# Ledger of designs, part 197: peptides against a protein of PDB entry 6B4E

Target 1, 295 residues: chain A of PDB entry 6B4E
Amino acid sequence: TNFDKISKMFWHYKDKIAQIKQDIVLPIKKADVNVRNLLSRHKRKINPKFGQLTNSNQQLFKIQNELTQLINDTKGDSLAYHWILNFIAKAVVHQAETEVRVKPESALPLGKLTLYLLVQFPELQELFMARLVKKCPFVIGFTCEIDTEKGRQNMGWKRNNENKWEDNTSYDERMGGILSLFAIITRLQLPQEFITTTSHPFPIALSWHILARICNTPLNLITNTHFVILGSWWDAAAVQFLQAYGNQASKLLILIGEELTSRMAEKKYVGAARLRILLEAWQNNNMESFPEMSP

## One batch from the design tools (peptide; made by RFdiffusion4, then SolubleMPNN)

Design b2_p30_8_s3 (from b2_p30_8, 13 letters changed)
Fold by OpenDDE base, seed 4:
Structure b2_p30_8_s3 (fold): chain B 295 residues (1-295), chain A 30 residues (1-30)
Amino acid sequence: as target 1 above (295 residues)
Amino acid sequence: SSVASPEQAAEFEKVLSLKEPPEVDPATIP
């Protein structure tokens, strides 16, 4: 693992977030009133769509079509188009932080929707990845120290209105929710209409990178959160990961489930205990996946 | 806590040494 490369990637996305603010978000505040009104209407229509997802493919396709129309309505103005895509990127990540956090299996319909949008609107890819990395650096296998304020901020820790850090459980669950979504996206097939014409924007190889980079992370930087997000990843993608990489996948699952947990056993991390349970379930041929969506 | 066998440790190092994931045909991902 090249940690310098990962750090450069992390800071690239941090810079991208700053750029988005400067070049997209702030300019729209000064845009023509008609543009602002259009975007306000579209925002109000778009925002509830993510919460309207169910385990139904029919409902998914409906929402895909509705969002596609709403986004296409903005293409006549490049700034408006990018603003809507940035809003969508934020909304999807927010849905992962809130809904997927409490119902991990909801990552499947959300992931399918997101993947569709990422392919249909390629400009969303960089906006979405920047938002993911900002909120959950684990998606690229980035880890830094959290002993400093800046370190915590870099790792996506939030402060409340009283300038207090969020509790560890809240942080762990949010990171788990975001990572579940990302893991799902990496293991999904492209929609049939795109398979022959487009490469997968976030392929299963990115799941490999997450696991390998965490395994290579200095042990002094490994926290309970690392195990929580590995457990979230496991629930979301382990079955498909094994199908993709076979024996190499098995080795990597053993590394995270057995070896990494054993090396950190003295810490008695609850996330590590959960990951061991997942490993044991797999060893007993009881590996579970999220239920497939209904027709 | 079973101490990883030398073989498991070697395999661990091998996996950790993997710079890039193996290429997988996206069509084979279910």
Scores: peptide ipSAE 0.022, ipTM 0.616, DockQ to the pose 0.141
Fold by OpenDDE base, seed 3:
Structure b2_p30_8_s3 (fold): chain B 295 residues (1-295), chain A 30 residues (1-30)
Amino acid sequence: as target 1 above (295 residues)
Amino acid sequence: SSVASPEQAAEFEKVLSLKEPPEVDPATIP
């Protein structure tokens, strides 16, 4: 694993977040009142849609169509269009931090919606990835030390209004939620209308990168969070990952489930214990995936 | 064993052809 390359990618997305602020967010605050009013109306219509997702494909398609129309209404103004896409990117990640965190299976409808939007609106891809990396660097297999304030900030730790860091459990759960969404996106098929014309924007190979990069991470940087997010990834994508890569996938699953957990056994991480249970379930032919959505 | 849909299989094959899997450090393998 080339850690310099990963670091460069991490900082690229950090720079992209700064650019989004300068080129999209700040200019809209100074835009014409009509544009601001349009975007305010669209924001109010778009925001609840992510919470309206269910385990129903029919409901998903309805929401997809509604969002598509709302986004298309902004295409006449490039700045407005990019602003609404950036809003969507933020809203999707927020949904992962809140809903997917507590209900991992909700990643499936959210992931399907997100993938559709990423393909339908290619400009969303960079905006979404930048937001993901900012919030959960694990999505690109980036890890740094968390012994410093800057290190914690880089790894997506939040402070409350009292300037206190979030508790470890809250951080772990948020990271797990975001990674579950990303894992789902990587293992989903493109919508039927795009399969022949478009490449997958975040393919299953990105899941491979997550696993391999974590396996190659210096052990002194491995935390309970790494095991938590690997467990979240496993629930979301392990079945499809095995289908995609076969024996090579099996090797990576053994590396994370057995080897990495064994090397860190002295730490007695709860996340590692869970990952071992997932490995054992797989070894006993009891690997589970999220239930498919209803028609 | 949910068999990947033909479309899923095709997408996976496409991904396999487009992106080389990263290497795992042999030092991490006993």
Scores: peptide ipSAE 0.028, ipTM 0.541, DockQ to the pose 0.046; fails the geometry check
Fold by OpenDDE base, seed 2:
Structure b2_p30_8_s3 (fold): chain B 295 residues (1-295), chain A 30 residues (1-30)
Amino acid sequence: as target 1 above (295 residues)
Amino acid sequence: SSVASPEQAAEFEKVLSLKEPPEVDPATIP
């Protein structure tokens, strides 16, 4: 693992967030009133769609079509188009922070929708990844110290209105929700209409990078959150990861589930205990996955 | 440069010993 490369990638996306604000968000505030009104209407129509997802593929396809139409309506203005995509990127991540956090299996329909949009609208990819890295640096295997204010901010910790940090449980669950979504995206097949024409924008190899980079992270930087997000990843993608990489996947699952948890045993992390339970379930041929969506 | 503990170095070596995952087309994951 090249930590310098990971750090460079992290800061690239931090810069991208600043750029998005400067080049997309702020200019729209000064745009023509008709453009602002269009985007306001579209925002109001788009935002509820993510909460309308169910375990139904039929409902998913309906929402995909509705969102596709709404996004296409903005293509006549490049700035409006990029603004709506950035809004979608933010909305998807927010859905992961809120709904997926409390219902991990909801990552599947959300992930399918997101993957469809990422392929249908390639400009969404950088906007989405920048938002993911800002909110949950674990998606690229980035870790820094959290003993400083800057370190906590870099790792996506939030402060409330009283300038108090969020509690550890809230942070862990929120990171787990975001990572569950990302893990699902990495293990999903492309929609059938795109398989032959498009490469997967966030392939299963990115799951490999997450696991490998965490295993290579200095132990003094490993927290309960690392184990929580590994458990979230496991629930979301472990089955498909094993299917993809076979024996190599098995070795990496043992490294995170057995070796990493054992090395951190003195910390008595609750997330590590859960990850051991997942490992044991797998060893007993009882690895669970999220249920498939209904027709 | 956080000096990896010998234990971390061993894990690092284990992970590095893992061949780069074959480019598995996610589309081929059954």
Scores: peptide ipSAE 0.023, ipTM 0.606, DockQ to the pose 0.138
Fold by OpenDDE base, seed 1:
Structure b2_p30_8_s3 (fold): chain B 295 residues (1-295), chain A 30 residues (1-30)
Amino acid sequence: as target 1 above (295 residues)
Amino acid sequence: SSVASPEQAAEFEKVLSLKEPPEVDPATIP
């Protein structure tokens, strides 16, 4: 693992977030009143759609069509189009931080919707990835120290209105929710209409990178959060990961489930204990995946 | 806490030496 490359990628997306603010978010505040009114109306229509997702493919397709129309209505103004995509990127990640956090299986419909939008609107890809890396650097296997305020900020820790850091459990669960969404996206097949014409924007190889990079992370930087997000990844993608990479996947699952947990055993991390349970379940042929969506 | 066997540690090193699948260059994300 080349940590310098990962660091460069992390900072690239951090810079992209700053650029998005300067080039998209701030200019729209000064845009024509008609453009602002359009975007305000679209925002109000778009925002509830993510909460309307269910385990129904029919409902998913309905929402996909509605969002596609709403996004297409903005294409006449490039700034408005990019603003609405950035809004969607933020809304999807927010849904992962809130709903997926408490109901991991909700990552599946959300991931399917997101993947559809990422393919249908390619400009969403960089906006979404930048938001993911900002909120959950684990999606690219980035880790830094959290002993400093800057380190915590870089790792996506939040402060409340009283300038107090979020509690460890809240951080762990929130990171788990975001990573569950990303893991789902990486293991999903493209919609049938795109398979022959488009490459997958976030393929299963990115799941490999997450696992490999965490395994190569200096042990002094490994926290309970690393094990929590690995457990979240496991629930979301382990079955499909094994299907994709076979024996090589098995080796990597053993590395995270057995070797990494053993190396950190003295820390008695709750996340590590859960990951070991997942490994044992797999060894007993009880590896589970999220339920498939209904027609 | 089962300490990883020497064989498991060797396998760990072997897997870490595995070529990472080709990185999707974020720049190739159109």
Scores: peptide ipSAE 0.023, ipTM 0.568, DockQ to the pose 0.063

Design b2_p30_8_s4 (from b2_p30_8, 14 letters changed)
Fold by OpenDDE base, seed 1:
Structure b2_p30_8_s4 (fold): chain B 295 residues (1-295), chain A 30 residues (1-30)
Amino acid sequence: as target 1 above (295 residues)
Amino acid sequence: SSVATPEEEAEFEKVLSLKEPPKVAPATIP
């Protein structure tokens, strides 16, 4: 693992977030009243749709079509178009932080919707990755120390209105929710209409990078959160990861489930204990995936 | 059949070769 490359990638997306604020978010506040009114109407229509997802493909397709129309209505103004995509990127990540956090299997319909939008609207890809990396650097296998305020901020820790850091459980669950969504996206096949014309924007190789980079992370930087997000990844993508990489996938799953947990055994991390249970379930031919969506 | 790329295979071998954790933390670009 080249840690300098990962660091450069992390800071690229941090800079992109700053750029989005300057070039998209702030300019819209000064835009024509008609543009602002359009975006306010679209925001109100778009925002509820993520919560309307179910384990139904029919419902998914309905929402895909509705969102596609609403986004297309903004294409006449480049700034408005990029603003609505940035709003969607934020809304998807927020849904992962809230709903997927408490119901991991909800990552599947959300991931399918997100992947469709990422392919249909390529400009969403950079906006979405920037938001993901800001909120959950684990999606690119980035880790830094959390002993400093800056380190915690870089790793996506939040403060409340009283300037108090979120508790460890809240952070762990929130990171798990975001990573579950990303893991799902990486293991999903493109919709049938795009398979022959478009490359997957976030392929299963990105899951490989997450696991490999975490395995190569200095042990003094490994926390309970690392094991929690690995467990979340496992539930979301381990089956499909094994299908993609075969024996190499098996070796890497053993490395995270057995070797990494053993190296950190003295810490008695709850996340590590759960990951070991997932490994044992796999060894007993009981590896589970999220239920498939209904027709 | 494995869909692993040569780059992924190289990364895999690096992971497997780790007997000791790397001593150097990821550089935070200030």
Scores: peptide ipSAE 0.020, ipTM 0.545, DockQ to the pose 0.054
Fold by OpenDDE base, seed 5:
Structure b2_p30_8_s4 (fold): chain B 295 residues (1-295), chain A 30 residues (1-30)
Amino acid sequence: as target 1 above (295 residues)
Amino acid sequence: SSVATPEEEAEFEKVLSLKEPPKVAPATIP
């Protein structure tokens, strides 16, 4: 029952991506020249902002304000507004694929910015989730076989210009980067200004779903990537997950760190070895979290 | 909805409850 629901959700977001292309991306190409020029200017201003993030809350707030203004400038035209939000969704995921993959702690400022934008602009939520699921189905705990071309495509594998699949390490790192961002978003508290007015769009319960769904995935579908993303999730959210769910969290961490790794031991997955190290560090009271941002 | 429903949470709790955590053998203090 649960896997059918996950599959339905996966395909819903695949359909949403097709819809976004048809209803947002393609129509803008035929839009008024003034609208196209506006969006081109805004795109050029918005795109560098994600790379300007630092471990500074002051810098974060500056960027939040700048992006808010730029997005608000498009609200007078619904198509332009949705186009700019879709651009932002793509840019955030791209930042996770490129920067977070090599510097996981950069997920924290990026996640804070993203969460702010998701709350400030609710229409971003569906656009962002559709992009996440397309790029990294692990964010909803979806897994399929990757022995087929279609299976690999569904799991977010990329092909280069020569139609060759990306390297396994590159895929693992990209998935880890995207999942790190999502994990951070799920464990962040809403900004104080929104706590009383809005529910968290992607709460910590979604982290529970990721872990539980992976644990329930048929073992023949479990790959090194599953362990890599679990390790990325652990670094990003394990501390806060334990705070949220206590003993139940502990059971699930033991399940992924000990039981799942043990069941797959014959595969000698590098990701599984790393996850085992994280479990052992926790057992030795040495569970680490990303450093907090500076004022 | 992308948010876990209470029914989904309950289902996950049941799955976790059925998997008895492996009895961590107490590390024998040497």
Scores: peptide ipSAE 0.022, ipTM 0.564, DockQ to the pose 0.076
Fold by OpenDDE base, seed 4:
Structure b2_p30_8_s4 (fold): chain B 295 residues (1-295), chain A 30 residues (1-30)
Amino acid sequence: as target 1 above (295 residues)
Amino acid sequence: SSVATPEEEAEFEKVLSLKEPPKVAPATIP
């Protein structure tokens, strides 16, 4: 693991967020009234779609088509197009922070929708990854100290209106929700219409990177959150990860489930205890995955 | 202990590329 490279990547996406604000978000506020009205209407139509997802592929395809049409309506104006994609990126991550947080299996329909959009609209990829890294640096295996205000901000900690940090449980659950979504995306196959023509934008290798980078992280930087997100990843992707990498996957699962948890045993992290339970379930041939979607 | 080397990571990326050979290489986020 090259941590300098990871840090550079992290800061690249931080800069990208700043650039998005300057080049996309702020300019639209000064755009023509017709463009602003169009985007306002589209925003109102798009926003509820993510919450309308169910365990139904039929419903998924309906929403995919509706979103595709709405996004295509903006392509005549590059700024409007990028603005709507940035809005979608934010909305998807927000859905992960709220719904997936409380219902992890909802990451599957959300992930399928997101992957479709990422392939259909390639410009969404950078916008989405920037948003993910900003909100949950764990998606690229980035970790820094959280003993400083800046460190906490970098790791995606939020403050309320009273400038109070969110509680640890809220942070852990949000990170778990976001990582569940990302993990699902990495383990999904491309839609049949794209599989022969397009490479996967966020392939299963990115799951490998997450696990490997966390395992290589200095132990003094490992927190309960690391174990929580590893557990979230496990529920979302462990089965498919094993299918993809076989024995090498097994080694890495043992490393996170046994070795990393053992090394941190003195901390008595609740997330680590859960991860050990997941490991034990796997060792007993009882590894579970999220239920597949219905027709 | 080092779990994954850069070479190991690259190997897995290569394996994935073989499983999903694209006709076109769209921009991917590294």
Scores: peptide ipSAE 0.022, ipTM 0.534, DockQ to the pose 0.089
Fold by OpenDDE base, seed 2:
Structure b2_p30_8_s4 (fold): chain B 295 residues (1-295), chain A 30 residues (1-30)
Amino acid sequence: as target 1 above (295 residues)
Amino acid sequence: SSVATPEEEAEFEKVLSLKEPPKVAPATIP
């Protein structure tokens, strides 16, 4: 693992967030009142749709079509188009932080919707990835120390209005929710209409990178959160990962489930204990995946 | 503290040496 490359990638996306603010968000605040009103109306229509997802493909397709139309309505103004895509990127990640956090299986419909939008609107890809990396650097296998304020900020820790850090459980669950969404996206097939014409924007290889990079992370930087997100990844993608990479996938699953947990056993991390349970379930031929969506 | 066996370390290093994921055979992910 080239950690310098990962760090460069991390900072690239941090810079992209600053750029988005400067080039998209701030200019719209100064835009014509008609443009602002249009975007306000679209925002109000778009925002609830992510919470309207169910385990139904019919409902998914309905929402996909509605969002596609709403986004297409903005294409006549490049700034408006990029603003609405950035809003969507933020909304999707927010849904992962809130709903997927408490109901991991909700990552499947959200991931399907997100993947569709990422392919349909390629400009969403960089906006979404930048937001993901800002909120959950684990999606690219980035880790730094969290014993400093800057380190915690880099790893996506939040402070409340009283300048108090979020509790460890809240952080762990929130990171798990975001990573579940990303893991799902990486293991999903492209919609049938895109399979022959488009490459997957965030393929299963990115799951490989997450696992390998975490395994290569210095042990002194490994926290309970790493095991929590690995468990979240496992629930979301382990079955499909094994299908994709076969024996090589098995080796990585053993590395995270057995070797990494064993090396960190003295810490008695709750996340590590859960990951061992997942490993044992797999060894007993009881590896589970999220339920498929209904027709 | 289960210290990784030399064999486990060797396997770990072998997997970590994989710079690029294997070419995913287009597995018919159902």
Scores: peptide ipSAE 0.021, ipTM 0.553, DockQ to the pose 0.165

